Peptides against a protein of PDB entry 4Z63. Designs and how they scored, part 309

Target 1, 334 residues: chain A of PDB entry 4Z63
Amino acid sequence: LCLGMNDLTGNIPEDLFHLKRLNLLGIQENRLSGSLSREIRNLSSLVRLDVSWNLFSGEIPDVFDELPQLKFFLGQTNGFIGGIPKSLANSPSLNLLNLRNNSLSGRLMLNCTAMIALNSLDLGTNRFNGRLPENLPDCKRLKNVNLARNTFHGQVPESFKNFESLSYFSLSNSSLANISSALGILQHCKNLTTLVLTLNFHGEALPDDSSLHFEKLKVLVVANCRLTGSMPRWLSSSNELQLLDLSWNRLTGAIPSWIGDFKALFYLDLSNNSFTGEIPKSLTKLESLTSRNISVNEPSPDFPFFMKRNESARALQYNQIFGFPPTIELGHNN

## One batch from the design tools (peptide; made by RFdiffusion4, then SolubleMPNN)

Design b2_p29_3_s4 (from b2_p29_3, 16 letters changed)
Fold by OpenDDE base, seed 4:
Structure b2_p29_3_s4 (fold): chain B 334 residues (1-334), chain A 29 residues (1-29)
Amino acid sequence: as target 1 above (334 residues)
Amino acid sequence: SLEKLREEAFERLQDENVMFTSGEEILFS
């Protein structure tokens, strides 16, 4: 049943929960309000539930143990409060959980040992606090993780060295500390291609440790951290780099010539730093900017990016990294 | 309205994974 993109109001009719054979319920992009009924438990054949973009409030009902076939739960952009219900946090069937842009709070707790099918987690823009869950790497299929815009004080857990499934990771604006530790841990994520750490690590030094290595890194965004230091030498070994944003830091020294050796680099933002010297001539020879054949069909993170001209400007949403215009931004360096 | 809900949501979400093309100091709380 697909009733999305209407102007439906009120709550879900209780009689809808009598549909025992229903595999897909999509009621997204409406004005549905009130609590999400516990009677969802009656939809025992449900594979996909999309209640996103509504006015639902209260706690998410703890009924997911009665939904053994549920693979997709989309609840983004609601008013849900509380935590992730225990039955949802233990779901062995769930592949995708999207609860972005809610009011979920407390410590983030998932039973990753039970969540054997979870491959995408979006909890961005919530009120989670405490520390990052140390057991997140136990979600052995978890590839896409957005935890941006929460309040995860402290450091990236040491256990994330074992996060082999992790490919796309955003922790932007999450009050994280110790960038040296974070990078030292996350370099062990052998499948990590996208790393977003913007608005963390306030005033820390960007490590220039030659022992750091991100073999498969394609996208690195560490903007607006007020980071000190220089362009990190370890980054030169990330030969697959496509997008680099280190803007709005306090980085100094020269822009190194090796920045132009990245064959796939199509977006570079080093603006609003304290870089000095000349612009490397190698930047004028970036193959990705000179050749028309950018492969548009590469995997991207499930979480979107937003581009603003300024703080007050309306953002443009980019659902794919390759949607970004080819860019070299070196402005506002002093 | 749904349009208002979308706009309010967009205003919040645009600060989640934001990229900037120009040089104004951005303070997100």
Scores: peptide ipSAE 0.364, ipTM 0.810, DockQ to the pose 0.286
Fold by OpenDDE base, seed 2:
Structure b2_p29_3_s4 (fold): chain B 334 residues (1-334), chain A 29 residues (1-29)
Amino acid sequence: as target 1 above (334 residues)
Amino acid sequence: SLEKLREEAFERLQDENVMFTSGEEILFS
């Protein structure tokens, strides 16, 4: 049953919960309000539940143990409070959990050993506090993780060295500290292609440890951290780099010539730093900018990107990294 | 309207997940 993209108001009719054979319930993009009924437990055949973009409030009901076939739960952009229900945090069937832009709070706890099918987790823009869950790498299929805009004080857990499934990771604006430790840990994530760390590590030094290596790194965004240091030499080994944003830091020194050796680099923002010297001529030879070849359709994070050209501009939503315009921004380096 | 709700949410998401690039905010939503 799909009733999304309407102007429906009120709550879900109780009789809907009698549909024991219902596999898909989509009521997204409405004005549905009140609590999400506990009676969703009666939908024992449910595979997909989309309640996103509504006015739901209260706690998410702890009934997911009664939904053994549930693979997709989309609840983003609601007013949900409390934590992730225990039954949801233990769901062996769940592939995707999206609860972005809610008011969820407390310590983030997931039983990753039970969540054997979890592939995508979006908890961005919530009120989770405490530390990052150390057991997150135990979610052996977890590929896409957005934890941005939570209050995860402290450091990236050492256990994240074992986060082999991790491909797309955003921790932007999460009050993280110790960028050296974070990068030192995350370099062990062999499948990591997208790393977003914007608005963390306030005033720290960007490590220039040549031992750091991100083999599959395609997207690195570490903007607005007020980071000190220079362009990190270790980044030169990330041959697949497509997007680099180090803007709004306090980086100094020259822009190295190796920045132009990235064959796939199509988006570079180094603006609002303190770089000096000449612009490397190698930047004019970037194959991605000179070749007429349309970028290959590559997998992107499950979370969209928003681009604002200026502070007053409306952001453009990009569902794919390759949707970004080819960009070289080197301005405001004085 | 739903459209207004979408706009308000969109604006909030933009402001909340602003990864300030110097010229372009990349929001991972």
Scores: peptide ipSAE 0.304, ipTM 0.787, DockQ to the pose 0.257; fails the geometry check
Fold by OpenDDE base, seed 5:
Structure b2_p29_3_s4 (fold): chain B 334 residues (1-334), chain A 29 residues (1-29)
Amino acid sequence: as target 1 above (334 residues)
Amino acid sequence: SLEKLREEAFERLQDENVMFTSGEEILFS
């Protein structure tokens, strides 16, 4: 049953919960309000539940133990409060959990040893506090993780050295500290292709440790951290780099010539830094910008990016990294 | 269109919730 993108108001009719053979319930993008009914437990055949973009409030009901076939739960953009229900945090069937843009609070706790199928986790823009959960690497299939805009003050856990499944990771605006430790840990994530760390590490030095190596790094976004230092030499070994944003930092020195050696680099933002010297001539030879026919269809993060023209501008949502226009931005370097 | 409905919903939610954007923000200078 798909009733998304209407102007439906009120709550879900109780009689809907008699549909024992229902595999898909999509009621997203409505004005449904009140609590999400516990009677959703009666939908025992449910594979996909989409209640996103509504006015639901209260706690998410703890009934997911009665939904053994549930693979997809989308609840983003609601007014849900409390924590992740115990039955949801222990779901062995769940592949995707999206609870972005809610009012969930407390310590983030997931039973990753039970969540054997979890592939994508989006908990961005919530009120989670405390530390990052050390047991996230125990979610052996977890590839996409968005934890942006929570208050995870502290450091990246040492256990994340073992996060082999991690491919796409955002920790933007989470009050993280110690960029040297974070990069030193995350370099061990051998499948990591996208790393977003914007609005963390306030005023720290960007490490220039030649021992750092991100083998498969395609997307690096570390904007608006007020980072000091220079363009890091370790980044030159990330030969697959496609997008680099280091804007709104305090980086100094010259832009190195090796920045033009990245064959796949199509988006470069080094704006609003303190870089000096000449623009490298190698940038004029970037194959990605000179070739007419590069249709690269590569996997993208499940979490969206938001582009603003300026701090006061309305955000544009981009669901795919390759949706970004080819860009070289070097403005406002003094 | 579905795109227009998403945009209108996005606008409404952005106006009601300043914290709407949990994704990464790329700023152009």
Scores: peptide ipSAE 0.213, ipTM 0.725, DockQ to the pose 0.114
Fold by OpenDDE base, seed 1:
Structure b2_p29_3_s4 (fold): chain B 334 residues (1-334), chain A 29 residues (1-29)
Amino acid sequence: as target 1 above (334 residues)
Amino acid sequence: SLEKLREEAFERLQDENVMFTSGEEILFS
């Protein structure tokens, strides 16, 4: 049953919960309000539940143990409060959990040993506090993780060196500290292709440790951290780099010539730093910018990016990194 | 209207994984 993209108001009719053979319930993009009914437990055949973009409030009902076939739960952009219900945090069937842009709070706790099918987690823009959950690497299929805009004080857990399934990771604007430790840990994530760390590590030094190596890194965004230091030499070994944003830092020194050696680099933002010297001539030879036909059809993070042209402009949403226009931004350095 | 609610939500979402093309510092509050 798909009732999304309407102007429906009120609550879900009780009779809807008698549909025991229902596999898909989509009621997204409405004006449904009140609590999400616990009677969703009666939908025992449910595979996909989409309640996103509504006015739901209260706690998410703890009934997911009665939904053994549920693979997709989309609840983004609601007013949900409290934590992730225990039955949801223990769901063995769940592949995707999206609770982005809610008012969920407390310590983030997931039973990753039980969540054997979880591959995508989006909890961005919530009120989770405390430390990052150390057991996230126990979610052995977890590939996409958005935890941006929460209050995860402290450092990236040491256990994340074992996060082999991790491919796409955003911790943007999450009050993280110790960039040297974070990068030192996350370099062990052998499948990590996208790393977003914007608005963390305020005023720290960007490490220039030659021992750091990100083999499969394609997207690195570490903007607006007020980071000091220079262009990190370790980044030159990330031969698959496609997007680099280090804008709005306090980086100094020259832009190195190796920045033009990245064959797939199509988006470079080094703006609003303190770089000096000449623009490397190698930038004029970037194959991705000179060749018309690089249709890179590669997997992208499930979490969207937003691009603003100016402070007052409405952001453009990009669901794919290849949707970004080819860009070299070096403004406001000198 | 639903459209207004979508717009308000979208405005909040813009602050999560934002990239700035103008090199303007968006101070996320």
Scores: peptide ipSAE 0.372, ipTM 0.806, DockQ to the pose 0.275; fails the geometry check

Design b2_p29_4_s1 (from b2_p29_4, 13 letters changed)
Fold by OpenDDE base, seed 2:
Structure b2_p29_4_s1 (fold): chain B 334 residues (1-334), chain A 29 residues (1-29)
Amino acid sequence: as target 1 above (334 residues)
Amino acid sequence: SEEQEIIEKSKSKSTEEELTGIPPNVIFR
């Protein structure tokens, strides 16, 4: 049943939850309000539940043990409060959980040993607090992780060295500390292609450790951290780099010539730093800027990127990094 | 645009954080 993209109001009729053969319920992009009914437990054949972009409130019901076929739960942009229900945090069937842009709170706890099918997790823009879950790497299929804009604190867990499934990771604006430790850990994530760490590590030094290596890194965003240091030499070994944003830091020194050796680099923002010297001539020879053949068909993260036109402008959502125009921004380095 | 609809439907108290420093004016290139 697909009722998305309407102006439906009120609550879901309880009789809808008697549809025991229902595999898909999509009621997204409406004005549905109230609590999400516990009677969703009656939808024992449910594979996909999309309640996103509504006015739902209250706690998410703890009934996911009665939904053994549920693979997709989309609840982003609601008013949900409380934690992740225990049955949801233990779901062996769940592939994708999206609860971004809610009011979920408390410590983030997932039983990753039980969540054997989880491949995408979006919990961005919530009120989770405490430390990052050390057991996230036990989610052996977890590829996409957005935990941005939560009240996490401390460092990236050491256990994330074993996060081999991790490909897309956003921790933007999550009060993280120790960028040296974070990068030292995350370099072991051999499948990591997208790393977003904007608005963390306030005033720390960007490490220039030549032993750091991100083999498959395509997207690095570490903007607005007030980071000190220079362009890190270790980044020169990330030959697949497509997007680099280090804007709004306190980085100094010259922009190195190796920045022009990235054949796939189509987006570079080094603006609002303290870089000096000449613009590398190699930047004028970037193949991605001169050749029409940017492979637009590369896998992107499931979490959105946000861009602001101006400090006063609303952020625009982009679902694909490859939708970004070819850009070199080097402004405001005086 | 889908982007504008997302912004309009975004809840006032839970505005998404900027993840990138990319000015939107660049997207029109």
Scores: peptide ipSAE 0.020, ipTM 0.613, DockQ to the pose 0.118; fails the geometry check
Fold by OpenDDE base, seed 4:
Formats: C-alpha cells, structure tokens, sequence
Structure b2_p29_4_s1 (fold): chain B 334 residues (1-334), chain A 29 residues (1-29)
C-alpha cells in the first residue's frame, strides 16, 4: 500500500493494521500525526515501512520483534522521541534504518550482534548523546552510517579499527574530539570511501603523519573545524580522491603540487584558510575538470550531500557525489 | 497542538540547520 505524497491528516486508520499480508506500507510525505500505533505489530508480513516526512510524535513502538520480515524502516523527518526501541535495536531482518531528523535522545544503543543484516543506518539530526557506540563494528554488514548532528562527546572508539564494512561515514557536527586518534583509527577501515567530519575537533591540529593511509578514500570533508597545520602529506596517497573539502579551517603553508595529481578530483574546497604561496600549476591539469566523460557508476551513500553556494542561498541537496559541479574554491586565504 | 508545533519547529530547525549550515559549502546531513 502506497499513500505517500498526499495531504493525509490524522492517524493511520486502525483497520489498516488488519492487513496481515501487507509487504509494503508507504505513507510518507503526509501530515499524519500522533503516535505510531503499536498495532503495526499486526503487519507480520511487512518488509518495508515508510512513515517518513510526517508529523508522528511519541516513542517508536517496541513491536519489531513481531515484524520478522522487516528490512526497511524509514521514519525520517518526524517528531519521534525517546530511544531506538529494543526490538528494533535487535532486529535480525533489518537492512536499512532511517530515523534522521527526529528528536530521538539518550545513548545510542544497537545490538549489532543481533542486527546481522543492517547495511544502512541514518540517525543524523537527532538528540543522541554520550559516546559513539563501541559495538557498531559488530554490525558486520553495516556500510552506510550517518550519525551527523548528534552530541557524541569524546573520541572515535578504538573498536572502529575493525569496522571493515564501513564505506560511508558521516559524523559532522557531533562534538567529537581528537582528530589524530579518529584518523588513526579510521584508516583501518579498508572499505572507507566517504568520510565526513565537519564541525568537530575544534582548534585541533590536522595530523601530518606519513603513516596515515586511506587507500580507497574518495570523499573527505573536514570543514569548519578551525584545524591548524598544513595540507597533510598522507592524503597524497589517496589516489582515488574525488572530493576534498578542508574549508573554514586555520590551515597554513603552501597548497602542495600533488593536489593536482588526483586524476578523479573534481571538487576541491580549500577556501577560508591561511594558505600562502602560488596556486599549483598542476591544478590546471586536473583530468576530471578537462574530461567530459566521467561516467562513474559508483554507489553513492544513502545520505544526501548538501551544498550551500552562499550564506543566503538554500542548500542544494545532491543524492550523488557526481551531482556536485566541478569546483575549485581557494578563496579567502590570508 | 504543542506536539505539532514542536514537530514543526524541529523540522524547521533541522531544515534550517540543514539549510543554514555555516560554510563549509559542502555539508553532510
């Protein structure tokens, strides 16, 4: 049943929960309000539940133990409060959980040992607090993780050295500390292609440790951290780099010539730093800026990227990295 | 309702926080 993108108001009719053979319920992009009924437990054949972009409130009902086939739960952009219910946090069937842009709070707790199918987790823009869950690497299929815009105090857990499934990771604006430790840990994530750490590590030094290596890194965004230091030499070994944003830091020194050696680099923002010297001539030879035929069928992260062209402009949502225009921003370096 | 207002404010705030992201030009939500 798909009733998305309407002006439906009120609660879900209770009679809908009598549809025991229903595999897909999509009621997204409505004005549905109140609590999500516990009677959703009666939808025992449910594979996909999309209640996103509504006015739902209260706690998410703890009924997911009665939904043994549920693979997809989309609840983003509601008013859900409380935590992730225990049955959801233990779901062995769940592949994707999207609860972005809610009011979920407390410590983030997932039983990753039970969540054997979890591939994508979007909990961005919530009120989770405390530490990052150390057991996230136990979610052996977890590839996409958005935890941005929460309040995760402290450091990236040492256990994340074992996060081999991790490919897309956003921790933007999550009150994280110790960038040196974070990078030192996350370099062990062999499948990591997208790393977003913007608005963390305030005033720390960006490590220039030649022992750091991110082999498959395509997207690095570490903007607005007030980071000190220079362009990190370790980054030169990330030969697949496509997007680099280090803007709004306190980085100094010259922009190194190796920045133009990235064959796939199509977006570079080094603006609002304290870089000095000449613009490397190699930047004028970036193949990605000169070649029209970058057909990259690469898997995109499940979380969107946002670009704000200016302070007054609306942020543009890009569902794919390649949706970004080829850009070199070197402005406001003094 | 107060709940609806909280939800709308939360949505607007998240949208504003999403939209009003202080530079960087590239923000992940």
Amino acid sequence: as target 1 above (334 residues)
Amino acid sequence: SEEQEIIEKSKSKSTEEELTGIPPNVIFR
Scores: peptide ipSAE 0.019, ipTM 0.646, DockQ to the pose 0.140; fails the geometry check
Fold by OpenDDE base, seed 3:
Structure b2_p29_4_s1 (fold): chain B 334 residues (1-334), chain A 29 residues (1-29)
Amino acid sequence: as target 1 above (334 residues)
Amino acid sequence: SEEQEIIEKSKSKSTEEELTGIPPNVIFR
């Protein structure tokens, strides 16, 4: 049953929960309000539940133990409060959990040993506090993780050295500290392609350690951290780099010529730093800026990318990284 | 509606920071 993208109001009719053969319930992008009914438990054949973009409130019901076939739960952009229900945090069937942009709070706890099928986790823009869960690497299929805009004080856990499944990781604006430790740990994530760390590490030095290596890194975003230092030499070994944003830092020195050696680099933002010297001539030789036909046939992350051109403009959604226009931004340097 | 605008604005701003980290060219002047 798909009723998304309408102007439906009120609560879900109780009679809907008698549909025991229902595999898909999509009621997203409506004005449905009140609590999410515990009677969802009666939908024992449910594979996909999408209640996103509504006015739901209260706690998410702890009924996911009665939904043994549930693979997809989308509840983003609601007013949910409390924690992740225990049955949801232990779901062996769940592949994707999206609860972004809610009011969920407390410590983030997932039983990753039980969540054997979890591959995508979006909990961005919530009120989770405490430390990052050290056991996330135990989610052996977890590839895509968004935990941005929560209050995860402290450092990236040492256990994340073992996060072999991790491909996309966003921790933007999560009150993280110690960028040197974070990069030193995350370099061990052999499948890491996208790393977003914006609005963390306030005033720290960007490490220039030649021992750091990110072999498969395609997207690096570490903007608005007030980071000191220079362009890091270790980044020159990330030959697959496509997008680099180090804007709104306090980086100094010259922009190195090796920045033009990235064959796939189509988006570069180094704006609002303290870089000096000449613009490297090698930037004019970037093939990605001259050829429209770089079909990067790469698996798109499950999460859309958003670009805002101006403060007043709406964010443009891009389903794939290659959807971004080729961009070089070097403005507001010395 | 004002609520839809709030939801859209909340989504757009949060998703930029979350997923692309492309700071809005917020010239923190």
Scores: peptide ipSAE 0.035, ipTM 0.661, DockQ to the pose 0.089
Fold by OpenDDE base, seed 1:
Structure b2_p29_4_s1 (fold): chain B 334 residues (1-334), chain A 29 residues (1-29)
Amino acid sequence: as target 1 above (334 residues)
Amino acid sequence: SEEQEIIEKSKSKSTEEELTGIPPNVIFR
């Protein structure tokens, strides 16, 4: 049953929960309000639940043990409060959980040992506090993780060295500290292709440790951290780099010539730093800017990207990194 | 309702922009 993208108001009719053979319920992008009924437990055949972009409030009902086939739960952009229900945090069937842009709070706890199918987790823009859950690497299929815009204090857990499934990771604006430790840990994530760390590490030094290596890194975003230091030499070994944003830091020194050696680099933002010297001539030879063959079919994060062209512009949502225009931004380096 | 206003304000304050870590070329003052 797909009723999304309407102007539906009020509560879900209770009779809807009598549809025991229902595999897909999509009621997204409405004005549905009130609590999400506990009677959702009656939908025992449910594979996909999309209640996103509504006005739901209260706690998410703890009924996911009665939904043994549920693979997809989309509840982003509601007013949900409380924590992740225990049954949801223990779901062995769940592949994707999206609860972005709610008012969920407390410590983030998932039973990753039980969540054997979880591949995508979006909990961005909530009120989770405390530390990052050390057991996330136990979610052996977890590839996409957005935890941006929560209040995680402290450092990236050492256990994340073992996060082999991790490919796309955003921790933007999560009050994280110790960038040196974070990068030192995350370099061990051999499948990591996208790393977003914007609005963390306030005023720290960007490490220039040549021992750091990100083998498969395609997207690195570490903007608006007020980071000090220079362009990190270790990044030169990330030969697959496609997008680099280090804007709004306090980086100094020259832009190194090796920045133009990235064959796939199509988006570079180094703006609003304190870089000096000449623009590397190698930037004028970026193959990605001359070749039309950007393979649009590369895997992207499940979490969207956003771009404003100017301060007054509305944010444009980009579901794929390759949706970004080829860009070299070096402005405001004084 | 106050809840609707909180959710709309939450929808408006969630400039989805901040979530994905590619800052828009927003001059963060």
Scores: peptide ipSAE 0.049, ipTM 0.640, DockQ to the pose 0.082; fails the geometry check

